# Peptides against a protein of PDB entry 2AZE: the designs that were tried, part 22

Target 1, 148 residues: chain A of PDB entry 2AZE
Amino acid sequence: AQECQNLEVERQRRLERIKQKQSQLQELILQQIAFKNLVQRNRHAEQQASRPPPPNSVIHLPFIIVNTSKKTVIDCSISNDKFEYLFNFDNTFEIHDDIEVLKRMGMACGLESGSCSAEDLKMARSLVPKALEPYVTEMAQGTVGGVF
Target 2, 101 residues: chain B of PDB entry 2AZE
Amino acid sequence: GRLEGLTQDLRQLQESEQQLDHLMNICTTQLRLLSEDTDSQRLAYVTCQDLRSIADPAEQMVMVIKAPPETQLQAVDSSENFQISLKSKQGPIDVFLCPEE

## One batch from the design tools (peptide; aimed at target 1 D97, target 2 T71 V76)

Design b1_p14_7_s1 (made by RFdiffusion4, then SolubleMPNN; from b1_p14_7, 5 letters changed)
Fold by OpenDDE base, seed 2:
Structure b1_p14_7_s1 (fold): chain B 148 residues (1-148), chain C 101 residues (1-101), chain A 14 residues (1-14)
Amino acid sequence: as target 1 above (148 residues)
Amino acid sequence: as target 2 above (101 residues)
Amino acid sequence: SEKVILSKTMEARI
């Protein structure tokens, strides 16, 4: 009885660990797709324009975004060496990392939200190694979660 | 019996986890390759147009923060106070404003 | 510390 109980505990632990790894893998896949898609987009755009964008017109990864209502009053205190910043808002704000920005740009092909069209799925699959394609398909179908 | 069944389940779970580990290794390798590719890093950027598509500066103020690795970020968003604190240990922090059209 | 709104302003893509 005790032996079986111990194995049940271990089973549950492993199931939870697998669940965590599944989540991590999905996020890594989305990052890979988003980054590669972004690079591809920009490469194509620069080729069409026959020039790179002006330096101050682009933001390179990594970065974070803070947005708030245009009516929000913001006070910002900066240390002399610019190592420390303090922002005080009089209303709510949102923070987004660069990955989330890329997702909202559609760089992850809607795979992150289950809004992946057939064309989007084709793009997503093309941006990952063959070994990851089945998992991308499962993500698009919402069938991830089982143990394989 | 129950013991044998559980033992078999654990073996199957181990195999499944090993498969996941393998896929994760493949994925992390791809991400590392991207980080090591100079051309890819040069092309890893967003534009003002991109930022406007996410949060229109006509309605939302959009601020971009570039901070060195290991920068500490503290955010409070409650009815009592709204605050963001940044503390870098590896270099200066840059803040950009996305202009309106 | 110094009170400012931003350190840089992005330029619109031409």
Scores: peptide ipSAE 0.038, ipTM 0.896, DockQ to the pose 0.044
OpenDDE base, seeds 1, 3, 4, 5: peptide ipSAE 0.035, 0.024, 0.025, 0.027; ipTM 0.893, 0.882, 0.887, 0.888

Design b1_p14_7_s2 (made by RFdiffusion4, then SolubleMPNN; from b1_p14_7, 7 letters changed)
Fold by OpenDDE base, seed 5:
Structure b1_p14_7_s2 (fold): chain B 148 residues (1-148), chain C 101 residues (1-101), chain A 14 residues (1-14)
Amino acid sequence: as target 1 above (148 residues)
Amino acid sequence: as target 2 above (101 residues)
Amino acid sequence: SSKIILEKTIKARI
């Protein structure tokens, strides 16, 4: 009947919403792990060096990077107050946000690709609250997707 | 019957979504704690060496953009136009190059 | 011809 059909539509809608939330949660977990791991790395490094690095030698989050060939000609227009920038390139470029950079640095322990060593997984688990550990495990195994 | 089955499914999905919401709340709380911790903020940085490991300045020019929250970024990448537009509403934007090693 | 490949608002995350 029409009632059952309406419920079936609602069921599918809820399934899609859950899927979206799963994706969002996974990204949040990756961000948490990446940030905590980065902080931990830098804390250890500064302890080894017995001092923090010079302020102009580090790039604090958040940031975005743009990379292009060294041969690329870039024209830059900047407003007086530096509120607006316009870059024109004569060739292709790539843009990466800070999270992507951290992932490529291994700060997310390879969890983003579901490719974790035992040590990677151990590290990842240690950087999240206990309630999130099972989800981290599922992410590492690539088995996230089930409805629980 | 069919109606009862669907009703039960929806209830189960509701419970599942509630669990997800709970986990997301936990995660969001953790991220907030990090953002509010001064020492964590101080240590939340990458180095030029890190960036070189991602995009070698010997081969690629690496430009860093530091912008306030709510800054709008628009990028066009086509055979006819290669452009990046930045517009901040809260403050100045900083752009600098990652030096070569 | 021209294609927008990225349009986003920068958000502070930490």
Scores: peptide ipSAE 0.128, ipTM 0.895, DockQ to the pose 0.793
OpenDDE base, seeds 1, 2, 3, 4: peptide ipSAE 0.127, 0.049, 0.120, 0.126; ipTM 0.894, 0.876, 0.894, 0.895; seed 1 fails the geometry check

Design b1_p14_7_s3 (made by RFdiffusion4, then SolubleMPNN; from b1_p14_7, 5 letters changed)
Fold by OpenDDE base, seed 5:
Structure b1_p14_7_s3 (fold): chain B 148 residues (1-148), chain C 101 residues (1-101), chain A 14 residues (1-14)
Amino acid sequence: as target 1 above (148 residues)
Amino acid sequence: as target 2 above (101 residues)
Amino acid sequence: SEKIILEKTIEARI
């Protein structure tokens, strides 16, 4: 019946929405873990050093990095107010946002790739509220979505 | 029957989605707490050494872009054009190079 | 033959 077909369409819509929310949740979890882990690392490091690093020696979030060969020629055009930048390269480049950098630094404990050691998983779990721990475990095992 | 089955499925999916929403709210709250904590903001940084671990300046140039929220970034990478465009609406953009080790 | 590889809006997260 048409009624059943309508419900099936709605079912599919909800399934897709759930899938999207799962992805969003996973990213939020990774960000939370990465940020907290970063802060924890730096706090510990500063405690050991008994002082914070010089202001110009660190890069606070948020940021973006661009890397290219040292031989790449870069032309830069900047507006007077520095609101606009235009970079022209003579060769390829890579862009990484701060989250990607943190992931590559291991701040997300390898959870982003589902390759967590026991200690990595322990760390990841310790950086989220209790309610999120089961989901972190599922992410580590690659079993997210099994309940749907 | 088919109708009853579909109805039940939808109810189950609704419950699952509500659980996801709840978890997302928890995550959002945690992130907000971090953003509101001055000490956390102060400690939310990376070093040049960290960046070198991603892209070694000995082999590659590493450019750092510090831009206000809502800054737009557009990048083109093709044989005919290699370009990055930045446009801020809230303030000046700061760009600097990561020193070589 | 231009390829847009990235379009982002920087957001404050922390």
Scores: peptide ipSAE 0.140, ipTM 0.898, DockQ to the pose 0.776
OpenDDE base, seeds 1, 2, 3, 4: peptide ipSAE 0.132, 0.135, 0.134, 0.132; ipTM 0.896, 0.896, 0.897, 0.897

Design b1_p14_7_s4 (made by RFdiffusion4, then SolubleMPNN; from b1_p14_7, 6 letters changed)
Fold by OpenDDE base, seed 5:
Structure b1_p14_7_s4 (fold): chain B 148 residues (1-148), chain C 101 residues (1-101), chain A 14 residues (1-14)
Amino acid sequence: as target 1 above (148 residues)
Amino acid sequence: as target 2 above (101 residues)
Amino acid sequence: GEKIILEKTIEARI
């Protein structure tokens, strides 16, 4: 009786761990797709322009974006070595990391929301190794919640 | 019996986790390859036009933070305090606005 | 009280 109960506890622990790993894997896949898609887009764009964009016109990863109303007053304190920054706002702001930006740009092909067109799914599959393609398909269908 | 059933379930879950670990290894390897590829690094950028699609600079001020790895960011958003703190361990932090703004 | 809405460590991914 007690042995069975111990195993049931272990079972639940493993299920939770698997769920966490599934979430991590999904995020990693999305990052991979987003990065590769971004690189592909930019490569194509530069080829069409026959020249890379000016260095000061692009933002290389990684980065973080902070946006707020133009009316927001911002006070900034910077250390001499620029190792420390302190921003004080008089109103609310939003923060977005580079991954979120890429997702909003469509670089993850809508896979993050499980809303992919046929073309989006095709693109997503083309940007991952063969072994990951089935998982991408499951993500697109919203059926990734199952255990292998 | 119940014991045998649970034991079998645990073995099956172990196999499932092993499969997940394998897939994760593949994925992390791919990401590492991207990070080690100089051309990919060069092409891993967004433009101000991209940012405008997310937060219109006509209405919003868009601040870009470039910081070395392991930089810590803390943000407080309350009725009495709106603050962002950045602390780097490895090098200087760069903060700027998009040139088009 | 004050609410910390985000605590992140910037990671090099690529």
Scores: peptide ipSAE 0.149, ipTM 0.896, DockQ to the pose 0.780
OpenDDE base, seeds 1, 2, 3, 4: peptide ipSAE 0.141, 0.139, 0.138, 0.139; ipTM 0.895, 0.894, 0.895, 0.895; seed 2 fails the geometry check

Design b1_p14_8 (made by RFdiffusion4)
Pose (drawn by RFdiffusion4):
Structure b1_p14_8 (pose): chain A 148 residues (1-148), chain B 101 residues (1-101), chain P 14 residues (1-14)
Amino acid sequence: as target 1 above (148 residues)
Amino acid sequence: as target 2 above (101 residues)
Amino acid sequence: SSTTSSTFTLTDKI
C-alpha cells in the first residue's frame, strides 16, 4: 500500500506534465501555422502590384495590442530612457498578443477552435511537417484530451 | 495486483511523454528556423487593415507596444482606476497608434 | 475595494 501510494503520486505528477505539454504542443503548432501563413500572405501581396508596403503602415512581430474606448482617458508617464512606462486608464481596456491577433485574422486556419473548412484544414496540414500531421488532425476534431 | 497496475501505467505515461517531447522538439525547431530566416522575418508583419478586423480605429482606440524580450508588464485593478506598467531591464520600449481615426 | 495585479514576462516567439 505504501509503495502503491508512491507510484500513484508519481503517476499523477506525470499526468500533470503531459497535460501541460499537450497544451504547449497545440499552441506551438498554431504559432507555426499562423506565422507561416502570415508570411506567405504578405509574400504573395508583395507580388501583386509591386513596391513593398511603406514602413509606417506596417507592424512587425513581436508586438502587443492594447485597446480601449476612444473616450477613455489615458495618462502616460515615461522614464528618461524610455525603458519604463506607466499608463492610467479611466475605463476598461483590453490587452491582446500578436498570436491572438493572427488567430483572429484567421491565420491559424480556424484550428484554434476546430473551426476548419476542408480548405482551411488542407492549408493547416501543409504548413506543418508530416510528423505533426496526426496531432493537427487531433486539434481539428477537438479529440486532443483523454491524456495519452 | 495494483502495484503492477501502477507500474504498467507509469510505463505508458513514460512512452507517451517521450513521444510528446519528440513532437515538441520538431515543433520548436520549426519555430527556430523561422526566427533565423531573414526573408520570413522581413515578411512577418501586420497592416493597419489587419488590426481593424479585430478592433478598428474608428470606434475604438488601438495602441501598439513593442518591448524587447524579458520586459515586464504589470496590469492593475485599483480601487478606482486601471493601469498598465511596462518595465524593460534592457533596451527602450516603443508605443504608437493606428492611422484611420 | 482591494487592489489586485498581474505581472507578466514578455518573450519573443519569432

Design b1_p14_8_s1 (made by RFdiffusion4, then SolubleMPNN; from b1_p14_8, 7 letters changed)
Fold by OpenDDE base, seed 5:
Structure b1_p14_8_s1 (fold): chain B 148 residues (1-148), chain C 101 residues (1-101), chain A 14 residues (1-14)
Amino acid sequence: as target 1 above (148 residues)
Amino acid sequence: as target 2 above (101 residues)
Amino acid sequence: ASTTSTVRTLKKRI
């Protein structure tokens, strides 16, 4: 019946929307963990050093990095007001945003790949509100995907 | 019947989505609090050592881009064209290289 | 001959 077909279409639409939101939530959780963990790390490091690092020695978020072979020739054109940049490379390059950098640094505790040790999971849980802890656990187990 | 079953499924999916929305609200709130906390902002940084751990500067050049929000980045990576274009509307862009150890 | 093109808008998060 047409009514059933309409509802089936709606069902599929909602399922896809939920899946998308799940993905978004996971990313938000990872960002939260990564940021808090980074801040915690740096706070501890500064306390141990009894001083903050020199301002020109650190890179504050947000940022993007571009890496390429040291052999790559790069031509750069910059507008006078620095509003526009143009880089031309003679070979391939990679672009990474700050979140990806943090993940690779282990700031997300390996949760992004579901490769958490017991200590990693403990850290991850400690960096989120209680309501999010079950979801963190599911992410660590790689069992996120069902509809709850 | 099938109609009844589908209707029930939709209600259940609605409840699931509401739970999901609630969790997302919690997350966004936490992230907002972090962005508004001066101390957190001050401590939200990486070092050149951190970046070297990701891309070895002995073999790789690491360029850092600091740009205002809403800056447009366009990248082309092909056999015949390797290009990055940046265009800001809110202020100057800063680009620098991470030094080698 | 593969081609990769990316357009990204930078957003402030923190």
Scores: peptide ipSAE 0.116, ipTM 0.894, DockQ to the pose 0.717
OpenDDE base, seeds 1, 2, 3, 4: peptide ipSAE 0.033, 0.033, 0.035, 0.115; ipTM 0.882, 0.881, 0.883, 0.894

Design b1_p14_8_s2 (made by RFdiffusion4, then SolubleMPNN; from b1_p14_8, 6 letters changed)
Fold by OpenDDE base, seed 5:
Structure b1_p14_8_s2 (fold): chain B 148 residues (1-148), chain C 101 residues (1-101), chain A 14 residues (1-14)
Amino acid sequence: as target 1 above (148 residues)
Amino acid sequence: as target 2 above (101 residues)
Amino acid sequence: GSTTSVTRTLKRRI
């Protein structure tokens, strides 16, 4: 019947929406863990050093990273007010956002790839509210994907 | 029947989505709190050493871009064109190189 | 002959 078919379409639509929200939630969790872990690391480091690092020695979030071979020739044009930049490269480059950098630094505890040691998982759990801990566990196990 | 089954499925999916929304609200709240905490903002940084750990400046040039929110970034990476364009409407863009050491 | 094009809007997260 047409009614049943309409409901089937709606069911599929909702399933896809849930899947998207699951992905978004996972990313939000990873960001939270990464940020808190970064802050914690730096706080400890500064305490150990008994002072903050020099201002020009650190890069505050947010930022974007562009990397390319040291052999790459780069031409840059900048507007007078520095509102516009144009970079021309003679070879390929890579762009990474700050979150990706943090993940590669291990700030997300390997949760992004489901590669967590017991210590990693413990750290990850400690950096989220209790309500999110079960989800963190599922992410670590790679079992997120079902509808709950 | 089939209709009842589908109706039940939709109700269950609704409950599942509500749970997801709740968890997402918790997450967004936490992230907001982090962004509003001045001490957290002060400590939310990486070092050149961190960047070297993921992109060795001995082999790679690492350029850092700090731009205001809503800055537009356009990148083309092809055999015939390699380009990055940045356009800000909320303030100046800062670009600098990460030292090798 | 591969081509990659990325357009994004930078967002402040923290």
Scores: peptide ipSAE 0.077, ipTM 0.891, DockQ to the pose 0.705
OpenDDE base, seeds 1, 2, 3, 4: peptide ipSAE 0.032, 0.032, 0.030, 0.031; ipTM 0.883, 0.879, 0.881, 0.880

Design b1_p14_8_s3 (made by RFdiffusion4, then SolubleMPNN; from b1_p14_8, 4 letters changed)
Fold by OpenDDE base, seed 5:
Order: structure tokens, then C-alpha cells, then sequence
Structure b1_p14_8_s3 (fold): chain B 148 residues (1-148), chain C 101 residues (1-101), chain A 14 residues (1-14)
């Protein structure tokens, strides 16, 4: 019947929306873990050094990085007020945001790939509110996908 | 029947979505707290050593872009053109190169 | 079109 078909369409719509929210939640969790882990790392490092690093030696979030071969020639033009930049490369480049950098640094404890050690999982769990711990566990196992 | 089954499924999905929304609210709250904490923001940094660990300047040059909110970034990466364009509306953009050592 | 005040080439530093 048409009514049943309408409900089936709605069902699929809701399933897709839930899937999208799951993806968003996972990313938010990873960001939270990465940020907190980074802060924790730096706090401990500064305590060990008994002082903060020189301001010119660190890059505060947020940032974007561009990497390319060391052989790549880059021409840059900058407006006088530095509001506009134009970079021309003679070869391919890559762009990464700060979150991706943190993930590659291991700040997300390998949770982003669903592969982490017991120690990584312990760390990840310690960096989220209790209500999120079950989800972190599922992410670590790569079993996120069910509807709950 | 079929109608009842579908209705029940939709109710269950609604409950599931509500749980997700709750978890997302918790997570966004935590992120907001981090952004509002001055000490956390002070400690939210990476070093050149960190960047070297993921993109060795011996092989790759690493350029860092610090831009204010609402900055537009346009990138073209093809055989025809390799270009990045930045346009800020709220202030100057800082770009610097990470040293190899 | 923007007016540029700086133009330079970035290469591997010696």
C-alpha cells in the first residue's frame, strides 16, 4: 500500500540521517580526544622543562599546513595588508588541517582508524566523559554502525 | 501487520536518534569548554618537531598558514595548474615555512 | 583584483 511505501521511504531517510550523525559524532569525539591529548602532552612537557617553549617555536591551533616536494618552486604574492595570498606551484601539493595533523601525530590514539592498543584505548577513554566511553570502545573495535 | 511493523521501526529509530543527539550534545559541550579555557588554548599547539615527524622537511617542505575565521581558501591541484589562493575578511594571514632543522 | 606588495619564491633553503 501507498502508506506502507511512504513509511519505508521515511525509514530509509531516518537511517541515513542517523548514519550521518554517527559520522559526525565520531569526528567530534576524535577532535575532543586529540585536543585534550595534545594539551595534556604539552602540559607535561612544559612541566618537565619547567618553562613554556619560546613563542616562535610553536604553532597554535587552528592552522593549515601545505606540504610539497622540497624541489617544488613556489611563487607567492601577498597584498600589502596580508589579507590576500596567492601561491603558484610548479608541482603537486597537499593540504592538511590541524585535526589531520593531530591524528597523524597519534593524538587521537589511533581511534580514527579503529586500531589502537590497550594503552591507547585507556588513554582515549580517559579523555571523554563517561557517557561517551561506550562509543569510544566501539570505535576502537571498529564496530560502530549499529543503530542504538 | 506490515504497517504496524514499520511504525514500530520508526519509533525505535526515533529513540536511537535521540540517544545520538544526546551524545552529540555532550561532545559539543566538551569541545566548547575546551575552546573557552584559556589554559587549554595556550597549550593547544604543535611544534616544528611534530610537523617534521609527519612530513620530513628533508623530503618535504612544510608551509604553515595561520588565518582568521571566514578566510577563504581556494586550491587547484591539476596538471594544468597548481595554485592556492587565500582571502581573508577579518585580518591578516600569516604564512611561514617550517625549518628543516 | 588585489594589489600585491610582496612577491617571492620559496625554495629549499640552503
Amino acid sequence: as target 1 above (148 residues)
Amino acid sequence: as target 2 above (101 residues)
Amino acid sequence: ASTTSKTFTLTRRI
Scores: peptide ipSAE 0.034, ipTM 0.884, DockQ to the pose 0.035
OpenDDE base, seeds 1, 2, 3, 4: peptide ipSAE 0.033, 0.033, 0.032, 0.031; ipTM 0.885, 0.881, 0.883, 0.882; seed 2 fails the geometry check

Design b1_p14_8_s4 (made by RFdiffusion4, then SolubleMPNN; from b1_p14_8, 4 letters changed)
Fold by OpenDDE base, seed 5:
Structure b1_p14_8_s4 (fold): chain B 148 residues (1-148), chain C 101 residues (1-101), chain A 14 residues (1-14)
Amino acid sequence: as target 1 above (148 residues)
Amino acid sequence: as target 2 above (101 residues)
Amino acid sequence: SSTTSVTRTLTRRI
């Protein structure tokens, strides 16, 4: 019947929406863990050093990274007010946002790939509210995907 | 029947989505709190050493871009053109190189 | 030839 078919379409629509929200939630969790872990690391490091690092020695979030071979020739044009930049490369480049950098640094505890040690998982859990801990566990196990 | 089954499924999916929304609200709240905490902002940084750990400046040039919110970034990466364009409407853009050492 | 074009908006997260 047409009614049943309409409901089938709606069901599929909702399933897809839930899947999207699951993905968004996972990313939000990873960001939270990464940020808190980064802050914690730096706090400890500064305490150990008994002072903050020099201002020009650190890069505060947010930022974007562009990397290319050292052999790559780059031409840059900048507007007077520095509102506009144009970079021309003679070879390929890569762009990474700060979140990706943090993940590669291990700030997300390997949760992004579902490869966590027991210590990594413990750290990850400690950096989220209690209500999110079960989800963190599922992410670590790579079992997120079902509808709950 | 089929109709009842589908109706039940939709109700269950609604409950699942509500739970997801709740969890997402918790996450967004936490992230907001982080953004509003001045000490966290002060400590939210990476070092050149961190960047070297993921992109060795001995082999790779690492350029850092700090731009205001809503800055547009357009990148073209092809055999014919390699280009990055940045356009800000809320302030100046800062670009600098990460030193090798 | 292959072409990759990416447009993204930079937003402040924290």
Scores: peptide ipSAE 0.053, ipTM 0.891, DockQ to the pose 0.735
OpenDDE base, seeds 1, 2, 3, 4: peptide ipSAE 0.032, 0.033, 0.032, 0.033; ipTM 0.884, 0.882, 0.883, 0.884; seeds 1, 3, 4 fail the geometry check

## One batch from the design tools (peptide; aimed at target 1 I95, target 2 T71)

Design b1_p15_1 (made by RFdiffusion4)
Pose (drawn by RFdiffusion4):
Formats: structure tokens, sequence, C-alpha cells
Structure b1_p15_1 (pose): chain A 148 residues (1-148), chain B 101 residues (1-101), chain P 15 residues (1-15)
């Protein structure tokens, strides 16, 4: 019974590591897909009607987005060297990652929620190495859990 | 008995984790190659029209923050106001708005 | 305030 208790806690410890690692694997696959998709969208757009986009109309990764109502008062304070910043808001604001932005743009082909059309899935499968194809299929069905 | 049952479970979980680590390894390698790729980095950008479909600078205000790696972001819910604090240990941070308003 | 993704926490170290 004593030894069984030790094996059970070890088992539960491993089950937690696997559960964490599955979520990390899924997020990484989505990033790999989203990044590659964004790059190919821009590579193609730069062909259609030559001259690369003007530098001010473009934002390179990595970045963070903050949005609030157009009315919301913001108070900005900046350190000399611009290493430190402080923003005060008199209303609700939202913070979004670039990956989240790319997902909302559909760059991850709806795979973030299994919302893939046949073409979306085909696109997602082609942007990932063959060894990751089964796991992409698992993500597309939502049958990722059960903890293997 | 149960001891053998738990031992067999530990073996299944050991093999499963080795497989997951392998796939993660392949996955992070793909991301590393993308980060080391100059042409991909040059093309890894979003337009103002992109940031629109997720929040357009017509009704809502959009702020872009670009801080070097390892910088800290603290968000605060005061008794009366909201705040965002950015502290970069190395390198300056950049902040700007979107053109359409 | 509304926080999402890795920014769901009040304190975040940006990678």
Amino acid sequence: as target 1 above (148 residues)
Amino acid sequence: as target 2 above (101 residues)
Amino acid sequence: MKLFGRFSDSLVTIS
C-alpha cells in the first residue's frame, strides 16, 4: 500500500506534465502554422502589384496590442531612456498578443477551435511537417485530450 | 495486483511523454528555423487593415507595443482606475497608434 | 480590464 501510494503520486505527476505538454504542443503547432501562413500571404501580396509596402503601414512581429474605447482617457508616463512606461486608463481596455491577432485573422486556418473547412485543413496540414500531421488531425477533431 | 497496475501505467506514461517530447522537439525546431530565416522575418508583418478585422481604428483606439524580449508587463485593477506598466531591463520600448481615425 | 492568452495574468514576462 505504501509503495502503491508512491507510484500513484508519481503517476499523477506525470499525468500533469503530459497535460501541460499537450497544450504547449498544440500552441506551438498553431504558431508554426500562423507564422508560415502570414509569411506566404505577404510573399504573394508583394508579387501582386510590385513595390513592397511602405514601412509605416506595416508592423513586424513580435508585438502586443492594446485597445480601449476611443473616449477612454489614457495617461502616459515615460522614463528618460524609454525603458519604462506607465499607462493609466479611466475605462476597460484589452490586451492581445500577435499570435492571437494572427488567429483572429484566420492565419491558423480555424484550427484554434476545430473550425476548419476542407480547404482550411488542407492548408494547415501542408504547413506542418509530416510527423505532426496526426496531431493536427487530432486538433481538428477536438479529440486531443483523454491524456495519452 | 495494483502495484503491477501502477507500474504498467508508469510505462505507458513514460512512452507517451517520450513521444510528446519528440514532436515538441520537431515543432520548436521548425520555429527556430523560421526565426533564423531572414526572408520570413522580413515578411512576418501585419498591415493596418489586418488589425482592423480584430478591432478597427474607427470606433476603438488601437495601440501597438514593441518591447524587447524579457521585458515585464504589469496590469493593475486599482480601487478606481486601470493601469499597464512596462519595465524593460535592457533596450527601449516602442509604442504607437493606427492610421484611419 | 480584459486580459487574454498569455496576458491573462496580471504580471507577464514578455518573451

Design b1_p15_1_s2 (made by RFdiffusion4, then SolubleMPNN; from b1_p15_1, 8 letters changed)
Fold by OpenDDE base, seed 2:
Structure b1_p15_1_s2 (fold): chain B 148 residues (1-148), chain C 101 residues (1-101), chain A 15 residues (1-15)
Amino acid sequence: as target 1 above (148 residues)
Amino acid sequence: as target 2 above (101 residues)
Amino acid sequence: MIRHGRFSSSVTTLK
């Protein structure tokens, strides 16, 4: 019947929305873990060094990264007030956000790729509220999606 | 019947979505707390060594861009054009280079 | 290699 058909459409819509929210939640969890882990690392490092890092030796979040071959020629145009930048490259480049940097640093404990050791998983769980621990476990196991 | 089954499925999906919403609220709250903590923000930094996890400065030029919120970024990476355009509305943009190892 | 255009140049090398 038409009613059943309408409900099927709604069902598919909800399933898709849930899928999107799952992805968003996973990203939020990864961000939380990565940020907290980074802060923890740096706090420990500064404590060991008994001083903060020198100026211009670190970059605070947020930021983006651009990389290209050292052979790439880059023409950079900057406005007087530094509000506008234009980079022209003679070859391909890559752009990465700060979260990606943190992930590649291992700050997300390998959770982003499901490559968590027992120690990594323990760390990840310790950096989230209790309510999120089961989801972190599912992410590590690659079993997210049980709501379907 | 089919109708009853679909109705039940929708209710279950609703409950699942509500659970997700709850978890997302928890996450966003935690992130807000982190952003509001001055000490945490002070410690939220990476070093040049960290940036090598993205690209090796021995082979790649690594450039860091700090731009104010809502800065527009336009990137073209094609056979014809290789370009990045940044336009800030809220303040100056700072660019840094990682030295070669 | 980076060349700076007609407007200005401001690039800081990290330590």
Scores: peptide ipSAE 0.225, ipTM 0.901, DockQ to the pose 0.039
OpenDDE base, seeds 1, 3, 4, 5: peptide ipSAE 0.131, 0.142, 0.123, 0.140; ipTM 0.897, 0.899, 0.897, 0.898; seed 5 fails the geometry check

Design b1_p15_1_s3 (made by RFdiffusion4, then SolubleMPNN; from b1_p15_1, 7 letters changed)
Fold by OpenDDE base, seed 5:
Structure b1_p15_1_s3 (fold): chain B 148 residues (1-148), chain C 101 residues (1-101), chain A 15 residues (1-15)
Amino acid sequence: as target 1 above (148 residues)
Amino acid sequence: as target 2 above (101 residues)
Amino acid sequence: MILHGRFSSSNVILK
């Protein structure tokens, strides 16, 4: 009885760890797809334009964005060496990391929400190694969660 | 019996976790390869047009922050305090404002 | 809400 109880505890521990790793893997896959898709998009665009965009017109990763109402008053304090920033807002703001921005741009092909068209899924699969393709398919179907 | 069943379950879970670890390693490797490819890094950018699709500058002010690795970010968003604090240890922080087109 | 984040070489992690 005690041995079985110990094994049950261990079983549950492993199940939870697997669940966490599944979530981590899904996020990594989304990042990979988003990054590769972004690079591919920009490469194609630059080829079509026959030149790169102006240097000051692009923002390279990594970055974050902060958005707030245009009516929001922002006070900014900056250290002399620009190592420290303090922003005070008189109203609410939003912060988005670069991965979230890429997802909202559609760079993850809608895989993040399981809303993939056939073309989206095709693109997503093409941006990962073969070993990851089955997992991408499962993500698109919303069937990830079981033990394999 | 129950003991045998649990033992079998644990073996299967171990195999499953090993598969996940393998897939994660593959994925991490791909991300590393992207970071090591100069051309990919050159092309890893968004435009102000892209950002406008996320937050309309007609209604929202869009600020871009670029900071060195390991920069600490702390944000407070409450009824009495709306604040963002950035602390870098490796270099200066750059802040940009996306203009309306 | 209190949000903490960290910049990495490749992306920013918000938690």
Scores: peptide ipSAE 0.218, ipTM 0.903, DockQ to the pose 0.129
OpenDDE base, seeds 1, 2, 3, 4: peptide ipSAE 0.088, 0.033, 0.037, 0.191; ipTM 0.884, 0.884, 0.884, 0.899

